# Designs tried in a protein design run: peptides against a protein of PDB entry 3QIS. Part 76

Target 1, 334 residues: chain A of PDB entry 3QIS
Amino acid sequence: PSLELSRREFVFENVKFRQLQKEKFQISNNGQVPCHFSFIPKLNDSQYCKPWLRAEPFEGYLEPNETVDISLDVYVSKDSVTILNSGEDKIEDILVLHLDRGKDYFLTISGNYLPSCFGTSLEALCRMKRPIREVPVTKLIDLEEDSFLEKEKSLLQMVPLDEGASERPLQVPKEIWLLVDHLFKYACHQEDLFQTPGMQEELQQIIDCLDTSIPETIPGSNHSVAEALLIFLEALPEPVICYELYQRCLDSAYDPRICRQVISQLPRCHRNVFRYLMAFLRELLKFSEYNSVNANMIATLFTSLLLRPPPNLMARQTPSDRQRAIQFLLGFLL

## One batch from the design tools (peptide; made by RFdiffusion4, then SolubleMPNN)

Design b2_p13_1_s1 (from b2_p13_1, 9 letters changed)
Fold by OpenDDE base, seed 5:
Structure b2_p13_1_s1 (fold): chain B 334 residues (1-334), chain A 13 residues (1-13)
Amino acid sequence: as target 1 above (334 residues)
Amino acid sequence: MSEFLKEMLESFK
């Protein structure tokens, strides 16, 4: 069996978080026999492609002289955004199109990624006084390394010795401040806030705005700005409540005094963001007659974002663990 | 910046 491919080299320019790009090519059976094709893993890989890439279809049959269109879809989700922001991974891959009892065909994927404040650590963002797209990639790497070292020092209660002339970090990321300030000013009376989805085009504009500027006003509807805050919290590599404190939050869920002690042990930026969000959400609950927001809805929604199980706990959160996590957050909303 | 958010940010200093 044999195939003819219309294209073998693909370039994805200016790849961004949550922005789908598609490239298409054709494969044709130029042989005399039916053939089965499939994308297969390389020798050392478990998957046929990187997590941000997909082929559709990834397998199929072709009769003699039959042609099929294949779509190569590039999409950076929360699962790939952090490693692309740091430059640990890149928009580069090689796909192996295998023909049963035939030849392997290689496809080259290349391109560039544009860094996002989405999927960047709270520690790194507190050090960024300018939009992430204004920060040199070399400096982003240094900021992530320094952020890891400060998290470890904060957990160990190590008093920084010489505060050398390192610029004082922000108390909260400017991106969170911009989102919450907008919602506080304009969305407190918004009916069905956090219950109505935003527009996908507006979400992309908000992400691009936060990555490239410090706006006076965030573009889009209040629903899109509210959903952008949820997406931001979901995309954090380390959740607002650090993984190290997850079990202690569940264990303390019915003791409000112990819950506050657990939160006091968070790294400074995480603790500040948590207190800031809880204060905003308590203020939003005062307008429940207008915005239809209640404490149980907010606790249920934000618990999944703020209090995630550690990655090593491959098990789904039990119904009991979920109820304890919700009860933990309710103690800060009531 | 809202006065509420300003007060909150000042409380973290």
Scores: peptide ipSAE 0.035, ipTM 0.762, DockQ to the pose 0.210
Fold by OpenDDE base, seed 1:
Structure b2_p13_1_s1 (fold): chain B 334 residues (1-334), chain A 13 residues (1-13)
Amino acid sequence: as target 1 above (334 residues)
Amino acid sequence: MSEFLKEMLESFK
């Protein structure tokens, strides 16, 4: 069996968070026998491609002289955004198109990723006074390393913030205060806020706006701005409530005093973001007559974003754990 | 910056 491929090299320019890109190519059976093709893992890989890449179809049969179109889809989700932002991963891969009882055909995937404030740590963002697209990639790496060290120091209750030498970090990421300040100003009376989905095009505009500028006004509907806040919180590599405190939040869920003590142990930026969000959400609840927002809905929605189970516990989260997590947040909304 | 945001940011200082 043999195949002819219309193209073997693919370049995905300016790949962005949540923006689907597609490149297509054709494979043709130029042999005299039916053939089965499949994308196969490389020797050390469990998957035929990186998490941000997909082939469609990834396998199939071709009769003699049959041709099929294959789509290579590049999509950076919350699962890939952090490693691409840090430069730990890149828009580079090699696909192995295997022909049963035939040859392997190699496809080269390349491109460039444009960093996003989405999927960047709260600690790093608190050190970014400019839009992430203005920050050199080398400096993003340094900011993540510095952020890790600051998180560890904060958890260890060690060194007082030496007031003198380094530029003071922001109290909260500028991206969060932009989103929340917009929602506070314009969305408190928005009917069905956090219940109506945003527009995908507007979400992309909001992401691009936050990545490239410090806007006076966020573009899009209040629903799109609200959903962008949810996407931002979901995409955080470390949730607003750090994984280390997850179980303690559940254990304290029915004691409001202990809940506040647990939150006080968060790293400074995480604690500030949590308090800021809770203050905003309590303010939003005063407008429940207009926005149809209630404490149970908000607690349920934001619990999955703010109080995520550690990756090792995700598969084991009980209904009781979920209810405790909701109850924990309710103690800050009521 | 809203007064709400100012108050919140000042409360963190």
Scores: peptide ipSAE 0.030, ipTM 0.743, DockQ to the pose 0.205
Fold by OpenDDE base, seed 2:
Structure b2_p13_1_s1 (fold): chain B 334 residues (1-334), chain A 13 residues (1-13)
Amino acid sequence: as target 1 above (334 residues)
Amino acid sequence: MSEFLKEMLESFK
């Protein structure tokens, strides 16, 4: 069996968070026998491609002189965004197109990723006074390393951050401030806020806006801005309530005093973001007659974002754990 | 607006 490939090299320029890119190529059976093709893992890989890449179809049969179009889809989800932002991973892969009883065909995937404030740590974002796209990649790596070290220091030692005025972290990420300030100014009276989905095109514009600028106004509908806040919180590598405190939040869920003590133990940026969001959401709840937002809806929605189970416990979450998590958050909304 | 929201908003002005 033999295949002819129309292309073997693929370049995905300017790959962005949540922006689908597609490159297509053709494979043709230039042999005289039917053949089966499949994308196969390399020797040390469990998957035929990286998590941000997909081939469609990834396998199939070709009759003699038959041609099939294969789509290579690049999509950076919340599951890949953090490792791409840090430069730990890159838009580079090698696909092995295997032909049964034939040879392997290698496809080279390359490109560049444009960093996003989505999927970046709260600690790093608090150090970024400029849009992430203005920050050199080398400095992003340094900021993530420094952020990790400071998180660890803040957990171990209440060492005051050195008072050097130029190096003071922001109290909250500017991106969260921009989203929440916009929603506070323009969305408090928005009917069905957090209940109506945003527009996908507007979400992409909001993400691009936050990655590239400090806008006076966020583009898009209030629904899109609201959903962008949810996406931002979901994409955080470490949730607003750090994984280390998850169980303590559940254990304290019915004691408002202990709940506040648990929150006080968060790293400074996480604690500030939590308090900022809770203050915003309490303000939003005052407009329930206009926005149809209630405390139970908000608590249910934001609990899954702010109080995520550690990855090792995610599969073991009970309905009781979810109810405790909701109750924990309700104690800050009411 | 809560006092905390005001304080936070003022810190970015």
Scores: peptide ipSAE 0.033, ipTM 0.758, DockQ to the pose 0.627
Fold by OpenDDE base, seed 4:
Structure b2_p13_1_s1 (fold): chain B 334 residues (1-334), chain A 13 residues (1-13)
Amino acid sequence: as target 1 above (334 residues)
Amino acid sequence: MSEFLKEMLESFK
């Protein structure tokens, strides 16, 4: 079997979080026999591609002189955004298109990623006084490494944040402030807030706006701004309630006093974000007659975002664990 | 408005 490929080199320029890019190419069976093609893992890889890349179709059959269009889809989800923001991973891959009883064809994927405040740690964002796209990539790496060290120091209660460091961290990320302040000002009376989905184009504009500027007003509908807040919280590499406290939150879910003690043990930025969000959500609940938002809905929605199970426990989350997690959050909304 | 929300909003001014 033999294939002809219309293209073997693909460049994905300016890849952004949640922005789908597609490149297409054709494969043609220029042989005299039917062939089966598949994308196969390289030696030592479990997958044929990186998590942000997909081929469609990834396998198939071609009759002699048949041609198939293959789409290479680049999409940075919450699962890849953090490692791309840090530069630990890059928009580079090699795909192996295998023919059964035939040859391997190599496809080169390259490009560049544009960092996002989405998928960046709360610690790093509290240090960023400017939009992330204004921060040199080298400084982003340093900020993430330093943020890890500060998180550890904060958890260990070892070093009071030396108030004398010339650049005091923000109390909360400016991005969270911008989103919540907008929702507080403009969305408290918005019917079906957090129940109506945003527009995908508006979500992209909001993400780009937060990555590139400090706007006076966030673009898009209140629904899009509300969904952008949810996406932001979901994309955090570590949830607002740190993984280390997850089990303690579940264990304390029916004791409001212990719940508050658990929250007090969060790193400063996480604790501030949690309290800020809870204060906002309690204020939003005062407008329930206008916005149709109730405590159970909000607790259910935000629990999945704020109180995520550690990766090792995700597959084991019971309905009881979910109910405890919701109950934990309800104790801050009521 | 929660006092904490006010304090937080004022800290960004």
Scores: peptide ipSAE 0.030, ipTM 0.743, DockQ to the pose 0.671

Design b2_p13_1_s2 (from b2_p13_1, 9 letters changed)
Fold by OpenDDE base, seed 3:
Structure b2_p13_1_s2 (fold): chain B 334 residues (1-334), chain A 13 residues (1-13)
Amino acid sequence: as target 1 above (334 residues)
Amino acid sequence: MSEFLQQMLESYK
């Protein structure tokens, strides 16, 4: 069996969070026998590609002289955004197109990723007074490392940050401030807020706007701005309530005093973001007659974003744990 | 507006 490939080198320029890019190529059976093709894992890999890449179709049959189009789809989800933002991963891969009883054909994937404030830590974003696209990638790495070390120091209740050499961190990320300030100003009377989905094009514009600028106004509908806030919270590498406090939140869910004590133990940026969001959501609930937003809906929605189970406990989340998590958040909304 | 939300919003003005 033999294949001819129209292309073997693919370049994905300016890859962004949640922006689908597609490159296509053709494979042709230039042999005299039917062929089965598949993308196969490299030696020691579990998958044929990185999580941000997909081939479609990834396998198939070709009759003699048959041709099929294969799409290489690059999509950076919440699962890949953090490692791409930090430069730990890159838009580089090698695909192995295997031909049954034939040869392996290697495809080279390359490109560049454009960092996003989505999937960046709250700690790093609090240090980032400019849009992320204005920050050199080398400095993003340093900001994430410094942010990790400060999170640890804050959790250990160790020495106050040496106020001396670094610009004072923001109380909350500018991105979340912009989103919440916009929603507070313009969306309090928005019918079905957080219940109606945003427009995908508007979401992309909002993301690009927050990554590249400090706007006076966020573009798009109130629904798109609301969904962008949800996406932002979902994409956080560490949820607003740090994983280390997850179990304590569940255990305290029915004692509002203990719940407040647990929140007081969050890193400063996480604690500020939590309190800021809760303050906003309590204001939003005052307009329930207009926006159809109620405490149970908000608690149910935001609990999955703010109080995520640690990755090791995800598969073990009981209905009771979920109810405790919702109850924990309700104690801040009511 | 909650006092906390107001203080937070004012910190960015």
Scores: peptide ipSAE 0.033, ipTM 0.747, DockQ to the pose 0.752
Fold by OpenDDE base, seed 1:
Structure b2_p13_1_s2 (fold): chain B 334 residues (1-334), chain A 13 residues (1-13)
Amino acid sequence: as target 1 above (334 residues)
Amino acid sequence: MSEFLQQMLESYK
């Protein structure tokens, strides 16, 4: 069996978080026998491609002289955004198109990723006074290393923030400040806030706006700005409530005093973001007559974002654990 | 720090 491929090299320019890109190519059976094709893992890989890449179809049969279109889809989700922002991963892959009892065909995937404030740590963002697209990639790496060291120092209660460091970190990321300040100013009376989805085009504009600028106003509807806040919180590599405190939050869920003590142990940036969000959400709840927002809805929604189970416990979360997590958050909303 | 952020953080303390 043999195949002819219309193209073997693919370049995905300016790949962005949540923006789907597609490249297509044709494969043709130029042989005299039916053939089965499949994308196969490389020797050391469990998957035929990186998590941000997909082939469609990834397998199939071709009769002699049959042609099929294959789509290569590049999509950076919350699961890939962090490693691409850090430069740990890149828009580069090699696909192996295997022909049963035939030859392997190699496809080269390349491109460039444009960093996002979405999927960047709270600590790193607190050090970024400019939009992430203005920050050199080399400095992003340094900011992540410094952020890790600050998180560890904060957890260990060791070093008072040396008041003499010329560049004081922001109290909260400018991006989350912009989102929350916008919602506070313009969305408190928005009917069905956090219940109506935003527009995908507006979400992309908001992401691009936050990645490239410090806007006076965030573009899009209040629903799109609200959903962008949810996407931001969901995409955080470390949730607003750090994984290390997850179990303690559940254990304290019915004691408001212990809950506040647990939050006081968060890293400074995480603690500030948590307090800022809770202050905003409590203010939003005063307008429940207008926005249809209630404490149970907000607690249920934000618990999944703010108080995520550690990756090792994700598959073991019980309904009781979820209820405790909701109850923990309710103690800050009421 | 913005006055808004300061007010929000103080209202939580």
Scores: peptide ipSAE 0.031, ipTM 0.735, DockQ to the pose 0.160; fails the geometry check
Fold by OpenDDE base, seed 5:
Structure b2_p13_1_s2 (fold): chain B 334 residues (1-334), chain A 13 residues (1-13)
Amino acid sequence: as target 1 above (334 residues)
Amino acid sequence: MSEFLQQMLESYK
């Protein structure tokens, strides 16, 4: 069997978080026998491509002189955004198109990624006074390493770092402040807030706005700004309630005093963000007659974002664990 | 407005 490929080199310029890019090529059976094609893993890989890449179709049959269009889709989700922001991974891959009883054809994928405040740690963002796109990539790496070391020192109750001339970190990330300040000013009376989806075009504009500027006003509808806050919280590499405190939150869920003690043990930035969000959500609940928002809906929605099971607990939360997690947040909303 | 939310919002003005 033999194939002809219309293209073998693909370049994806200016790849961004949640922005789909597509490149297409054709494969043609220029042989006299039917052939089966498939994308196969390279030696030592478990998958045929990186998590941010997909081929469609990834396998199929071609009759003699048949041609099929293949789409290469690049999409950076919450699962790939953090490693691309740090430069640990890059927009580079090699695909192996295999023919049964035939040759391997290599496709080269290349491009560049544009860093996002989405998928960046709360610790790193508290150290960024400027938009992430204004920060040199080398400085982003240093800020992530320093942020990890600061988190570990904070958890160990080690001696307060000498207030050397290191610029004081922000109390909360400017991106969270911008989103919450907008919602507080303009969305308290918005009917079905956090229940109605935003527009995908507006979500992309909000992400680009937060990555590139410090706006006076966030673009888009109140629903799009509300969904952007949910996406931001979901994309955090470490959730607002650190994984280390997950089990203690579940164990304390029916004791409001112990719940407050657990939150007091969070790293400073995480604790500030948690208290800031709870203060905002309690204020939003005062307008329930206008916005149709209730404590049970908010607790159910935000629990999945703020209180995630640790990655090593690949087990889905039991219905009991989920109910305890909701009860934990209800103690801060009521 | 809660005192904490107000204090946090004022820290960015």
Scores: peptide ipSAE 0.035, ipTM 0.755, DockQ to the pose 0.794
Fold by OpenDDE base, seed 2:
Structure b2_p13_1_s2 (fold): chain B 334 residues (1-334), chain A 13 residues (1-13)
Amino acid sequence: as target 1 above (334 residues)
Amino acid sequence: MSEFLQQMLESYK
């Protein structure tokens, strides 16, 4: 068996969070026998590609002189965004196109990723006074390392935040402030807020806007801005309520005093974001006659975002745990 | 508007 490939080198320029890119190539059976092709894992890999990459089709049969188009799709989801933002991973891969009883054909994937405030830690974002695209990648790494160390120090109650660090962190990320300020100003009377989905094109514009600028006005509909807030919270590497406090939130769900004590133990940035969001959502609930938003809907929606089970407990989440998590948030909305 | 929301909104003006 033999294949001819129209291309073997692929460059994905300016890869962004949630932006699908596609490159196509052809494979042709230039042999005299039918062949089966498949993308196969490299020796040390469990998958034929990195999580942000896929081939379509990833396998198939070709008759002699048959040609098939293969799409290489690059898509950075919430599952890959954090490691790409930190530069731990890169837009680089090698695909092995295996031909049964034939040769391996290597495809080189390269490109550049553009960092996003989506998938960046609250601690790092609180140190970013400028849009993330204005921050040198080297400084992003340093900010994430420093943020991790400060989170640990805060959790250990060891060192008061060194007030002497040259730049005081923001109380909340500017991106959260921008989203919430917009929603507060323009969306309190929006019918079906958080119930109507945004437009995908508008969501991309909002993400790009937050990554590249500090706008006076966020582009898109109120629904798109509301969904962008949900996407932001979902993409956080550490949820607004840190994983370490998850069980304590469930255990305290019916005692509002203990709930407040648990929240007081959050790292400063997380605690501020939580209080800010709860203050906004309580304000939004005053306009329920206009926006059709109620406390149960909001608590149910935001529970999955703010109070995520740790990855090791995700598979064990019970309906009772979910109800306790909702009850925990309700105690801050009512 | 809650006092906390107002304080937060004012801190970025």
Scores: peptide ipSAE 0.043, ipTM 0.781, DockQ to the pose 0.793

